# Peptides against a protein of PDB entry 7RZF: the designs that were tried, part 3

Target 1, 358 residues: chain A of PDB entry 7RZF
Amino acid sequence: PFQEEHLKQLYKIVPIKDIRNLYVTFPIPDLQKYYKSNPGHYLGHLIGHEGPGSLLSELKSKGWVNTLVGGQKEGARGFMFFIINVDLTEEGLLHVEDIILHMFQYIQKLRAEGPQEWVFQECKDLNAVAFRFKDKERPRGYTSKIAGILHYYPLEEVLTAEYLLEEFRPDLIEMVLDKLRPENVRVAIVSKSFEGKTDRTEEWYGTQYKQEAIPDEVIKKWQNADLNGKFKLPTKNEFIPTNFEILPLEKEATPYPALIKDTAMSKLWFKQDDKFFLPKACLNFEFFSPFAYVDPLHCNMAYLYLELLKDSLNEYAYAAELAGLSYDLQNTIYGMYLSVKGYNDKQPILLKKIIEKM
Target 2, 358 residues: chain A of PDB entry 7RZF as posed
Amino acid sequence: PFQEEHLKQLYKIVPIKDIRNLYVTFPIPDLQKYYKSNPGHYLGHLIGHEGPGSLLSELKSKGWVNTLVGGQKEGARGFMFFIINVDLTEEGLLHVEDIILHMFQYIQKLRAEGPQEWVFQELKDLNAVAFRFKDKERPRGYTSKIAGILHYYPLEEVLTAEYLLEEFRPDLIEMVLDKLRPENVRVAIVSKSFEGKTDRTEEWYGTQYKQEAIPDEVIKKWQNADLNGKFKLPTKNEFIPTNFEILPLEKEATPYPALIKDTAMSKLWFKQDDKFFLPKANLNFEFFSPFAYVDPLHSNMAYLYLELLKDSLNEYAYAAELAGLSYDLQNTIYGMYLSVKGYNDKQPILLKKIIEKM

## One batch from the design tools (peptide; aimed at target 1 E50 G70)

Design b1_p8_6_s2 (made by RFdiffusion4, then SolubleMPNN; from b1_p8_6, 6 letters changed)
Fold by OpenDDE base, seed 3:
Structure b1_p8_6_s2 (fold): chain B 358 residues (1-358), chain A 8 residues (1-8)
Amino acid sequence: as target 1 above (358 residues)
Amino acid sequence: SRGSFVIE
């Protein structure tokens, strides 16, 4: 167990690689027994969310952070950690205190809103989809994994325990959220900028670091984190599939794409899946424009158009990705290429959003 | 995103 002396500590770490990372770590109780509700997953979903009003969205808008990961991590036996990890920009390295303030503002927003059953339900549904359509793992790796988790789960649940959420436990969410406080924080900053400014060496890897107490004034600033009006809970994920019907293979199904529509403005090829039998589809669109590659100006305009289009779609991209949908937009010498892949049920929704932004 | 933390 971390004693009070291990809390409110700042570690400045020199990496071997040229990386800039911030780790904000909170000791939490062992949540293993709560796998059916998985409150740490709920909080990791929200804190690690990338949609509008998310922590990452705001930190990106400031130019301080590139990526964010939030979630629980195994500790030693009998305790866990909740970690918020961010990839820092050069500017973000100068604003670590403010970044952490924003983390606590987001956490405060979660406290103010309270546990949301609909968010839990989305997590449940996403995990159920992931379980149902999980790719076959290599038998050796899978067996080793199962053998490891047999120590934690009943035999009858060992296959499902990591995926299937069963119980909404707002009390446990609040319990974990109550551990995400400045008085319980451990901060690690990883940057080459600390080279020559360290006074300790880690015994196992020879990593150079400096340990400092976080000033009480900084802790107080984080404790007084107010509600930032830029932070919002995510909207409902409209891309979560609910229909998993697999259509029967057509009698005349060809092993290659067949031309099923031929018009002056469009050709449509179709190939039914004859191998995987998944409720997934790949929609591929090639758009032809005589202007796309006519001169350098038009090429650059076409490029900029797609970059702007992608930017305008960012609000949906993360939610779609979570739901097992993806899109790709590429310039071609003839125009543009659009691909929509994943579960077929909600592909029309994503496609519609793309077309509306075009 | 959500992920397992590997401190490399």
Scores: peptide ipSAE 0.026, ipTM 0.678, DockQ to the pose 0.169
OpenDDE base, seeds 1, 2, 4, 5: peptide ipSAE 0.027, 0.024, 0.034, 0.030; ipTM 0.676, 0.662, 0.723, 0.692; seeds 1, 4, 5 fail the geometry check

Design b1_p8_6_s3 (made by RFdiffusion4, then SolubleMPNN; from b1_p8_6, 7 letters changed)
Fold by OpenDDE base, seed 3:
Structure b1_p8_6_s3 (fold): chain B 358 residues (1-358), chain A 8 residues (1-8)
Amino acid sequence: as target 1 above (358 residues)
Amino acid sequence: GRGSFVLE
């Protein structure tokens, strides 16, 4: 357990690479024994969410943050950390205090809303899908991983313990959330801008850093974080697959795509999976336009169009990604290419959303 | 996103 002297500390760290990162770290109890409920996973899912009303969406809208990761980290024996990590823009580096304020505002929103069983259920369902379709790891890696897990889990649960959520424990969620307070914070800022402004060197890697106490006024500001009306819980993830039916291989299945539809405006090729037998599909669309690359202006417009389209889909695409669906949009010399991949069950929903934004 | 930080 960190002593009080290790809390409310700011570390300014000089990286080797040109990176700008913020780490907001909270010491938390060891949650390993609570693996069946995994309250840290619940909080990481929400804090790390990228949908509308998320912490990331707001920080990104301000131009302060590019990416956000939230979750638990193993510590030494008997304690863990909860970490919120963000990739900072140059502007964000100037607004670290405000970024952290927004983190506490989001955390306050989670306190106000309380634990949501439906969110837990989504996490459970997502993990169940991930477990069910986990690729066979290489035996050596798998064995080593299992051996490590055996130290923490009963033998009968070793294969499932990492994935299967079984118990909704709002009390444990609240317990962890109660540790996510300004009085329990450790902040690390990683930036080359601290070069020549450090007074310490880390023993193992020679990393230069400066340690400072976070001013009490700043801690108090974070403690008084109000509810920000921009923060909302995510909507239900509509992309979580529920149908995993694998259709039988057709007798006339070809080893190559067969033309199954030929019209004046479209051609459709189909190939059934004859190898993997997964409830997954790849939908590939090539759009042809004589205007796409007729001149530099049209080329640039086509590029800009796809960038804007991708941007408009980002928040929506996150929920799809969590559910094992992805999309790709690319410019081609003849127009554009769209790919939708993943579990087939909810692909029509994602495709519809993409088309509605086009 | 959600992350589990592995001590690398």
Scores: peptide ipSAE 0.110, ipTM 0.781, DockQ to the pose 0.207
OpenDDE base, seeds 1, 2, 4, 5: peptide ipSAE 0.107, 0.102, 0.124, 0.106; ipTM 0.778, 0.774, 0.791, 0.777; seed 4 fails the geometry check

Design b1_p8_7 (made by RFdiffusion4)
Pose (drawn by RFdiffusion4):
Structure b1_p8_7 (pose): chain A 358 residues (1-358), chain P 8 residues (1-8)
Amino acid sequence: as target 2 above (358 residues)
Amino acid sequence: SSSYGRFS
C-alpha cells in the first residue's frame, strides 16, 4: 500500500491523552513464506535488545528515550511492515532527527558485519528448550490459536510453529537488512504540542495531523557517513539453563503449602511440585512497612524509588527475562512486592542481585 | 506480528 508518492514523509499527530512518541515505518515484502530461517526475528533480536552497548542503552545515556520496541509488524497477506517505535522525553522531542540518525547508525553498524552464526545457534537453542518444557494450555484459546495458524502450515508442524528452526541462511538476513534504507522511511511523530498547527483532519475518527515531507537535507544526512556511536554487539549469554533435573519427592509430602519458618522477622510457605514435573519454580515475596502509605508524599516516593530501581536494573536483568527467568517488582498499599519465576537454575543469582541492588 | 524490547 505504500507507493512512492507517500514515502519519505513525517506526519505530526495530536493526541488527546498526553503522550510523546516516534514511529519509524519501513515497508518490506512478505516473509511468512520463509518460516524456517525467519530473518525478521533475527533483525528484531538485534535491534530491540537492551543491555550493554546496544541501541536502547545509548539513547538512555543521552537522556532522550525511556524504552524502544523493535521487530516487524505483519499486515494482511502479500505485504509486511517493519517498525521501530520509541517514546520521548521532554527534550527528546527536540532532537528527533538525531534519534533517527542514531537508528541508522546502529543499522549500519549491523550492516558492516552482517550475519552471525552464534546468535542463530543461541536463539535456536533457546526456542528448542522453551519448546521442550512448554507448559500446559488452557483448552479455550489454545484451540483458537492452533486453528488460527492452521491455514499457513502443513499438518505435521501445526504445533512446532516458530519454535523449531532448521537453517541459518544469511542471504535473507542480508535481503531484509538491505530494505531498511532511508529511501524507505515513513516517520510519524505524536505530540500534544501541535494543537493549533494542524490543517488536515481525519474523517473517520476525527484526529488532526500534518504533512511535513522531509526535505532531502536530512535524508542525505542520514545515509552519508555512518561509522558507529559507542554501540556493540550483545555478549555471550550466561542465563541459559543447564540443569533440567526433576528433584525427587521427599518423605514429608503435603498437598498444601505448609508453614516451615515462623519467626518475628519472616515466614515461609513451601510445596514441592507434585503434578507438573517441570524444572522450574516460582518464588514470591511481600515486604511490609508501616511508612509506605502514611501520607501522599510517602505513598508517592514509593513508586518513584521502586521505578528507579527497575530503571537501573533492566539493563542487567533483560538477559534473564530473555532466557526464561522473569521477575517483577512493584509497590502495594501495605508495602512492596517481589515475584521471580522461571527456570530452576538461576534464581539465586537473580534474586540475590535484586536484593543487593535494592 | 513480532516485537522485541519493552514498554514504559

Design b1_p8_7_s1 (made by RFdiffusion4, then SolubleMPNN; from b1_p8_7, 5 letters changed)
Fold by OpenDDE base, seed 1:
Structure b1_p8_7_s1 (fold): chain B 358 residues (1-358), chain A 8 residues (1-8)
Amino acid sequence: as target 1 above (358 residues)
Amino acid sequence: SIEFGRYP
């Protein structure tokens, strides 16, 4: 367990690869016994969210961060860590103190709003879907995994414990959130820019690093993190599937796609699934335009159009992905290609969102 | 994203 001397420390680490990462780490109690409520997953879901009003959205808008990951990680026996990890831009490397301030502003927003049962319910539903439709694991790997997790879960629950949420525990969410404070922080910055500026070498891997105490004035700035009006809780995820009905195979079902609509402007092929029997579908659209590839200018304009379209869809892409939906947009020599894949129930909603942005 | 699975 980290003693007080290990808190409020900054590590500057030289990587082998050309990477820029910030790790903001908080020691937390062992949460394994609370697997039925999983307060660490709740907080990871919100802190790691990528939608409008999220921590990532604000940091990305400033050009400081590319990606963000939040969540709990196992430590040694009897404690865990909550980690917020970001991929830093070159500019972000110069604004680490401000990035961490924004992290604490988001955490303060979570304190002000309090635990939300609807967010827990979404996590529960997402995990239930993931469990129900998980791919079959290889028997040997699965057996080894189960043997490993038997140390943490009762035998009767071992198959489901990693996925199923059962109890909303706002008290435990608040308990973990109370550990996410500046006085309990460990910061690691990973960048090649620290080459030649380190004074220590890690014993096992020879990693060069420098350790410094975080100044008290910086800790106080983070402790006094105000509410930032740009931070908002996510909206409800409209893409979470609720209908998993598999339609019966039609008597006239063909083993190949059948042409079911043929008009001057469109052709439609359909194939019912006769193999997998999953509540999933693939919608593929090919659009033809005589102007798509007539000259380099039109080609570049078509490319730029799709890039802008994808950017405008970012607000939905993350929520759709969490719910097991994906889309793809590509330029073709004849026009464009659109694909929507995943659970069939909410595909029409995602398709409508795409069309509305087109 | 949530990268750290429930129990990595």
Scores: peptide ipSAE 0.041, ipTM 0.731, DockQ to the pose 0.178
OpenDDE base, seeds 2, 3, 4, 5: peptide ipSAE 0.021, 0.021, 0.022, 0.049; ipTM 0.644, 0.656, 0.648, 0.739; seeds 4, 5 fail the geometry check

Design b1_p8_7_s2 (made by RFdiffusion4, then SolubleMPNN; from b1_p8_7, 4 letters changed)
Fold by OpenDDE base, seed 2:
Structure b1_p8_7_s2 (fold): chain B 358 residues (1-358), chain A 8 residues (1-8)
Amino acid sequence: as target 1 above (358 residues)
Amino acid sequence: SIEFGRYS
């Protein structure tokens, strides 16, 4: 395990590629034995959340971060890491201390709210769906993967262990959360801007870097992270499918879409799935407007409209994606195109939200 | 020790 001298360190790393990344790393106990509760996944789900009130949402609003990933990573025997990784903007590179402050503010929010069983249940449900409808893998790759994980899981659980959550363990969540403290932090900043400013070279790959102790005053600032009122737990994900019933194939089902509704304002074609037999659907809508492409002004207005619409739907996009739903909006020369895809159970909810924003 | 090879 890392000793005190290994903690509260800042690494400035020069990449080969033109990338800007921040890694905030915490040593944590080995959580492998707790795979049935998976407290690291719980925390990763919340810290890595992209919805309103999330860490990423706030950091994006400030123009500092593009993407965020949070989660546990394997270390050596007996310990793991919890890592928060962000893609930095040029501006974000100048505000790393503040970004990390916001991370600790969010973590403090999680402490204040405490473990939420409903969040665990959502993780459980999402993972169960992922397991149930997992795509077929190539046999060779799958066998190798299974062989690898047999070292960690009982044979009878090897297929389910990575997916199926069984136990809500708030004590373990709190235990991991207690390790996510400034005094335990290791920070790595990756940027070409450090070129010529490094004094060390990594032995294996020749990566240039500089190591510095994080000042005590900075650690103290992070330790005193207050509650930021902009941070909120996510709302319940209403898009998680619960009904997986597959309707029987109609006897008169055609291999091509059939016109099932024809009115002055709308035509509807339908084709039942006769191939995959999954509880999924594809809804495609083409909207026609004579004004959409009449002149450059209208074309640009139509474009801006869709961009604004997409922006207004961002609050649902992440939750829908987690639940295996997606939507697409495109401008066409005739108007606009909307596609909604994924598990059919909650598609009406997503579609309704899209229409309400339109 | 930290491996930085992932940044190459």
Scores: peptide ipSAE 0.019, ipTM 0.604, DockQ to the pose 0.061
OpenDDE base, seeds 1, 3, 4, 5: peptide ipSAE 0.020, 0.012, 0.019, 0.018; ipTM 0.610, 0.577, 0.623, 0.581; seed 1 fails the geometry check

Design b1_p8_7_s3 (made by RFdiffusion4, then SolubleMPNN; from b1_p8_7, 5 letters changed)
Fold by OpenDDE base, seed 3:
Order: sequence, then C-alpha cells, then structure tokens
Structure b1_p8_7_s3 (fold): chain B 358 residues (1-358), chain A 8 residues (1-8)
Amino acid sequence: as target 1 above (358 residues)
Amino acid sequence: SIEFGRKP
C-alpha cells in the first residue's frame, strides 16, 4: 500500500521513444468484490468519454492533448489504481498543471451531478451486447483467462462476471470518486525533454527519471478546482442497438453480391449474411467524382475534406464505437469510399449524421 | 484493467 509519503509525487521520466505522456494515478480500494456494480467502470466510462463536454473534448480544444484513456487498473493483490492517461502535445507538456486542474474540474462535475442510473444502464446494455455477440476467442487463451478469473468469481458467474452489470450502486461510485482527489495523486510525465535533467535510474529497464514532491500550492490549486461550465455529462448514446432480429436467409440468396438496384446515378449490390447470422451489416458506399483526382490540388483538397469530416464526426464516432458501430472514410482515385459497419439497428442514424456533415 | 477512451 502506498503510504502518504508516496502520494503527491511527480515523476519526470525519459522515454526511449519520442513520446509525451501524462499519467495521473490514484490509489483506490480493490473493487473486485464489487464486480456486479463495477463503479470503476462507470467512472472510467465518463472520464474516458470523448463526446461533447467531455474531459478529452476540452483538452483537445486547448490543443494540449491528443488522446485520453481513463479507467481502473489492477495493482498488487488487494490494491487498484484509477489512471487517467493522456497523450500530450508539445504545448500540453507546458500546461501539465492546467491539464490536471481540468481533470479535477471534470471530477468535481461528476461529484456535483452525482451518480446517474441512466449512465449505468447504458454501460450495462453495452456490456450485455458485447457479451451476447462476443466473438469466439482462441480456446487456449480463453481457457487460460477463465482459469485465472476462477480465483475471483463464482463458477456460475465466471463467464458473465466481466460483462454483466447487475447492481446500480451510487454509494460505491461516490466512494471511488472520493479517492480521486489531489491529496491522493501520483503524477508521471513522460518526455524526452527531461533528458539530462534526471537523477535516478530505474533498476530493471534503466529508465532515467526524477522524482519530486508536488508543491503544496499546486495541490491546493487542484483541491480548489471549481466547476468548469464546459464540462457536461454525455448525452444518451443513441447508437446502442435494441433490435437484434436476424432475418431469415432468402431462398435465392447468392454467395456473392447481387445487383438489386440499377439507376443512372447509382448501383446497389446486396449480399445476405449466410455464415455468421449476426444482427450486423456492412454498408459500403463508393462515390465517384471526376474532380477527386483531376490534379494534385483537387487530390489534396479531397484529402483535407475527409480529414476535416472525420474530425467533425469524432464526437459521434466515439458513441457509435462504444455501441459496436464504426465508420471509415477513404479517398479513392475515383472519389470517396464510405463504410459503415456493425449492428444494423442504428446504422441509419450514424449514416444520416455522416451525410449531414458531408 | 478497464480502460475507456480510444487508445493511441
């Protein structure tokens, strides 16, 4: 267990690779016994969210962070961590204190809003879908995994325990949230900019680092984190599938795509799934434009257009991805390619959003 | 480990 002396520490770490990362780590109680409610999953879902009003959305808007990962991590037996990890921009490396302030502002927002049963229900539904339609794992890996988790779960629950949420426990959510405080923080900054500024070497890998106490004034700033009006809870995830109906295989189903619509402006091919029998579809659109590849300027404009489009869709794409929907946009020599994949139920919603942004 | 957010 980390003693108080191990808290409020800053580690400056020199990486081998040219990477810039910030790890904000909180010691938390072992939550394994609470697997039916999984309060760490709830908090990870919100803190790691990428939608409007999310922590990541704000940190990206500042130009400080590229990516964010949040969640519980296993430690030693009987001890866990909650970790917020961000990929830092060069500018973000200069604003680490402010980034962490924003983390505490978001955490404070979660305290102010309190535990939301609808958010738990979404997590439950998402996990239930993931469990129900889980791909077959490699037998060896699966057996080894199951053997490992048998130490933690009853035999009857061993297959479901990692997926099926059963109990909304706002008290446990609050308990974990109460551990996400500045007085309980460990910070690691990973950057080559610390080269030649370290005084310690890690024994196992030879990693150079410096350890410093976080100044009490900085801790106090984080403790006094106010509510930032830019932070909002996510909206309800509209992409969560609810219809899992599998249509019967048509008698005349072909093993290859059949042309089902032919017009002056469009051709449509269809192939029914004859193998997997999942409530999933792949929608593939090829757009043809004589301008897409006519010259280098148009080619670059088409590229930039898709990059901007993807950026504009990022917030929706995250919610869709959580729900098992994905999209892909690619430039082609003839125009553009759009693919929408995943559960068929909410694909029209995602497709509509993509088209509205186009 | 339950991690949320897109991994880099």
Scores: peptide ipSAE 0.108, ipTM 0.792, DockQ to the pose 0.720
OpenDDE base, seeds 1, 2, 4, 5: peptide ipSAE 0.040, 0.036, 0.073, 0.086; ipTM 0.749, 0.668, 0.757, 0.771

Design b1_p8_7_s4 (made by RFdiffusion4, then SolubleMPNN; from b1_p8_7, 4 letters changed)
Fold by OpenDDE base, seed 3:
Structure b1_p8_7_s4 (fold): chain B 358 residues (1-358), chain A 8 residues (1-8)
Amino acid sequence: as target 1 above (358 residues)
Amino acid sequence: SIEFGRRS
């Protein structure tokens, strides 16, 4: 276990690759015994959320962070870590203290709102869907995994324990949240900008780094993190599928797509799934425009258009992705391609949103 | 490990 001397430390690490990363790490108790409630999952879901009012949304709006990952990680025996990891922009590298302040502001928002049963229920539902429709694992990998988890779970629960949330435990959520404090923080900044500014070398990989104590003044600033009005809990995830009905295979089903609609402006091809029998669909749209590839300017404009469109959909698409829906937008020589994939139940909602943004 | 958010 980390002693007090190991807390409130800053590590400046020189990477081999030109990357900029920030790791904010909190030692937490071993939560393995609480797998039925999984309070770390709850907190990871919220802290790692990418929707409006999320930590990432705000940090991106500042131009400091590109991506954010949050969640619990295994530690040594008897303890775990909660880690918030962000990919830093060049500007973000200059604002690490402020980035971490925003992290604590978001955590403070979670404290102020308290544990939400509906959020837990969404996590439960998402995990249930993922479990129900998980791909068949390779037997060798699956057996090895099961053998490993048998040490942690009762035999009767081994198959489900990783997926099924059963108990809403607000007390445990609060317990973990109480460990996410500045006095318990370990910070690592990974950047080539520290080259030549390090005084230590890691024994195993030869990684150059510098260790410093975080100044008490900085810790105090983080401890005094106020509520930032830009942070909000996510809205309810509208993409969680509830209808899993599989339509019977039609007698006239063809092994290839059949033309089912032919108009002056559109052709529709359809193929029923005859192999997987999942409540999933793939919607593929090819848009044709004579202007898309007419000259380099139009090509670049079309490219920029899709990049901007994807950016505008990012927050919305995250909720869809959590629910097993994905979309893809690509430029083609004839125009653009749109694909919507995943559970068919809520695909119309995602499709509608994409079209509205177009 | 349970991680949330998209990786780059």
Scores: peptide ipSAE 0.100, ipTM 0.805, DockQ to the pose 0.750
OpenDDE base, seeds 1, 2, 4, 5: peptide ipSAE 0.061, 0.083, 0.087, 0.094; ipTM 0.762, 0.792, 0.791, 0.800

Design b1_p8_8 (made by RFdiffusion4)
Pose (drawn by RFdiffusion4):
Structure b1_p8_8 (pose): chain A 358 residues (1-358), chain P 8 residues (1-8)
Amino acid sequence: as target 2 above (358 residues)
Amino acid sequence: SSFYGRSS
């Protein structure tokens, strides 16, 4: 649907709720036919990746961006999109050309070195382990899912869809990586600061927007010279699991969690798993404090402190959320809260790091 | 559709 008359354009949209965002839209051909190599997932794993020396951590370091989401959007049949959607700070709206410039800097940093064998092997191992201990399904919604993807795949791999990968073909990685060029951009800015500046309006919904077609100054400033920032490839993962042993049932087997420790400091509830036999467990905690909801100031500093803890710890723990260990730490009325779940091997390192950062 | 990264 994107003919070249309406390419290289930058719209400005006025919202109703106060948000600020930047959408970068590329068009690409259909890659649902290529469901074995999956080049879109490769570029999605290399663009939207938090951690040391990556696209998001540098935009955090310049104070412009809270978070960003990579990957490819799939629309209808026979055509596909690719999106880099970002949200903005107060002075992140002033430097949009520099943000998109850094986006093409990281794309060119990934075009000078191109394909990687160990990233494909690592992602295929992760999908294989994440498929081998696939948990049980709720019968409603699961049959709608496997009837939702029954139109595309044959009868043998109706289940093993986007789980098992056979081959690493760098040609298709290079093909989809070439289609991401500044002749193929469509920038869209959402900001509430364009109240009285909009000429055009939408008939169907009634929203207002613009047409600031990007002059060639900034296009030929985008693709001209792009060496690097302080970017780097992600490093070897250490949260990949190795212990897949189901520990045996002990003498004191109980059907419900029993109180084992009762002190004036803490209490526990414990139950070995009897039904599922998956090498994974969930640990949860609820820390109490009478000072957490005393007045609005003390009920306000709690969200700020807990949010800055999540801010400063996502850079470390995104590899744990990527390997299958997910944690969550949010505030409650009474006190604060913690819940770490996932594979059975790497809970101590993650929970201990959470405490010592806390 | 596929998504990689985080949102606020």

Design b1_p8_8_s1 (made by RFdiffusion4, then SolubleMPNN; from b1_p8_8, 4 letters changed)
Fold by OpenDDE base, seed 5:
Structure b1_p8_8_s1 (fold): chain B 358 residues (1-358), chain A 8 residues (1-8)
Amino acid sequence: as target 1 above (358 residues)
Amino acid sequence: SREFGRRS
């Protein structure tokens, strides 16, 4: 366990590759025994959320961060880490203190809102879906994995323990959240900009770094993180499938797509799945416009239109992805292509949202 | 979300 002397430290690290990363690390208790409630997953889901009002959304809007990862990581025996990792822009590298302030503002928002049972339920449902429709793993890899996790879980639960959430434990969520404080923080900044400015070398890989204490003034600023009105809890994920019914094969099912609708304005082909028997569908739409490729101006306008459309749909993209839905929009020489893929249950909802933005 | 240590 880190002693107080190891906390509130800043590490400036020189990478081999031209990367800019920020790691904000908190020591936390070993949460392995709480796998049925998995409070670290709950917090990782929220802190790592990419929807409107999320930490990432705000940091992206500032131009400081490209990507964000949050969650628990195993440490040595008896303790874990909670880590927030971001990919920094060049501008973000200049605003690390402010980025971390925003992290603590978001954490403060989570404290203010308290544990949400509906969020837990969504995590539970998502994990259940993932478990139920998990792809077949290679037997050797799977057996090795199972053998490894047998050390942590009862035999009866070993197959499900990683996926099935069973207990909503707001007390444990609050316990972990209480460890995510500035006084417990370890910060690492990875950038080539620190080349020639380091005074230490790591023994194993020869990584050059500088260690310094985070000033008390900075810690205090983070401790006084207020509520930022831009941060909001995510809305309920409407794309989570609940119906997994597989319809029986039609007697006249063709091995090829059959034309089921033919009008002056549209043709529709349908093929029922006769191979995978999953509650999934793939919807493909080709839109034809005589103006799409008539001249360079129209081509560019069509391109810009799709870029704007994609941008307008970004708010749904993440939630859809979490729920096993995806969409794709592409320009074609004839017009536009739209694809919606994933669990069929909530595809109409996503499709409707796409059409409403068009 | 990209989570560290997602065992699943």
Scores: peptide ipSAE 0.047, ipTM 0.785, DockQ to the pose 0.198
OpenDDE base, seeds 1, 2, 3, 4: peptide ipSAE 0.040, 0.042, 0.045, 0.039; ipTM 0.774, 0.775, 0.779, 0.772; seed 1 fails the geometry check

Design b1_p8_8_s2 (made by RFdiffusion4, then SolubleMPNN; from b1_p8_8, 5 letters changed)
Fold by OpenDDE base, seed 3:
Order: sequence, then C-alpha cells, then structure tokens
Structure b1_p8_8_s2 (fold): chain B 358 residues (1-358), chain A 8 residues (1-8)
Amino acid sequence: as target 1 above (358 residues)
Amino acid sequence: SIEFGRKP
C-alpha cells in the first residue's frame, strides 16, 4: 500500500521513444468484490468519454492533448489504481498543471451531478451486447483467462462476471470518486525533454527519471478546482442497438453480391449474411467524382475534406464505437469510399449524421 | 484493467 509519503509525487521520466505522456494515478480500494456494480467502470466510462463536454473534448480544444484513456487498473493483490492517461502535445507538456486542474474540474462535475442510473444502464446494455455477440476467442487463451478469473468469481458467474452489470450502486461510485482527489495523486510525465535533467535510474529497464514532491500550492490549486461550465455529462448514446432480429436467409440468396438496384446515378449490390447470422451489416458506399483526382490540388483538397469530416464526426464516432458501430472514410482515385459497419439497428442514424456533415 | 477512451 502506498503510504502518504508516496502520494503527491511527480515523476519526470525519459522515454526511449519520442513520446509525451501524462499519467495521473490514484490509489483506490480493490473493487473486485464489487464486480456486479463495477463503479470503476462507470467512472472510467465518463472520464474516458470523448463526446461533447467531455474531459478529452476540452483538452483537445486547448490543443494540449491528443488522446485520453481513463479507467481502473489492477495493482498488487488487494490494491487498484484509477489512471487517467493522456497523450500530450508539445504545448500540453507546458500546461501539465492546467491539464490536471481540468481533470479535477471534470471530477468535481461528476461529484456535483452525482451518480446517474441512466449512465449505468447504458454501460450495462453495452456490456450485455458485447457479451451476447462476443466473438469466439482462441480456446487456449480463453481457457487460460477463465482459469485465472476462477480465483475471483463464482463458477456460475465466471463467464458473465466481466460483462454483466447487475447492481446500480451510487454509494460505491461516490466512494471511488472520493479517492480521486489531489491529496491522493501520483503524477508521471513522460518526455524526452527531461533528458539530462534526471537523477535516478530505474533498476530493471534503466529508465532515467526524477522524482519530486508536488508543491503544496499546486495541490491546493487542484483541491480548489471549481466547476468548469464546459464540462457536461454525455448525452444518451443513441447508437446502442435494441433490435437484434436476424432475418431469415432468402431462398435465392447468392454467395456473392447481387445487383438489386440499377439507376443512372447509382448501383446497389446486396449480399445476405449466410455464415455468421449476426444482427450486423456492412454498408459500403463508393462515390465517384471526376474532380477527386483531376490534379494534385483537387487530390489534396479531397484529402483535407475527409480529414476535416472525420474530425467533425469524432464526437459521434466515439458513441457509435462504444455501441459496436464504426465508420471509415477513404479517398479513392475515383472519389470517396464510405463504410459503415456493425449492428444494423442504428446504422441509419450514424449514416444520416455522416451525410449531414458531408 | 478497464480502460475507456480510444487508445493511441
């Protein structure tokens, strides 16, 4: 267990690779016994969210962070961590204190809003879908995994325990949230900019680092984190599938795509799934434009257009991805390619959003 | 480990 002396520490770490990362780590109680409610999953879902009003959305808007990962991590037996990890921009490396302030502002927002049963229900539904339609794992890996988790779960629950949420426990959510405080923080900054500024070497890998106490004034700033009006809870995830109906295989189903619509402006091919029998579809659109590849300027404009489009869709794409929907946009020599994949139920919603942004 | 957010 980390003693108080191990808290409020800053580690400056020199990486081998040219990477810039910030790890904000909180010691938390072992939550394994609470697997039916999984309060760490709830908090990870919100803190790691990428939608409007999310922590990541704000940190990206500042130009400080590229990516964010949040969640519980296993430690030693009987001890866990909650970790917020961000990929830092060069500018973000200069604003680490402010980034962490924003983390505490978001955490404070979660305290102010309190535990939301609808958010738990979404997590439950998402996990239930993931469990129900889980791909077959490699037998060896699966057996080894199951053997490992048998130490933690009853035999009857061993297959479901990692997926099926059963109990909304706002008290446990609050308990974990109460551990996400500045007085309980460990910070690691990973950057080559610390080269030649370290005084310690890690024994196992030879990693150079410096350890410093976080100044009490900085801790106090984080403790006094106010509510930032830019932070909002996510909206309800509209992409969560609810219809899992599998249509019967048509008698005349072909093993290859059949042309089902032919017009002056469009051709449509269809192939029914004859193998997997999942409530999933792949929608593939090829757009043809004589301008897409006519010259280098148009080619670059088409590229930039898709990059901007993807950026504009990022917030929706995250919610869709959580729900098992994905999209892909690619430039082609003839125009553009759009693919929408995943559960068929909410694909029209995602497709509509993509088209509205186009 | 339950991690949320897109991994880099």
Scores: peptide ipSAE 0.108, ipTM 0.792, DockQ to the pose 0.737
OpenDDE base, seeds 1, 2, 4, 5: peptide ipSAE 0.040, 0.036, 0.073, 0.086; ipTM 0.749, 0.668, 0.757, 0.771

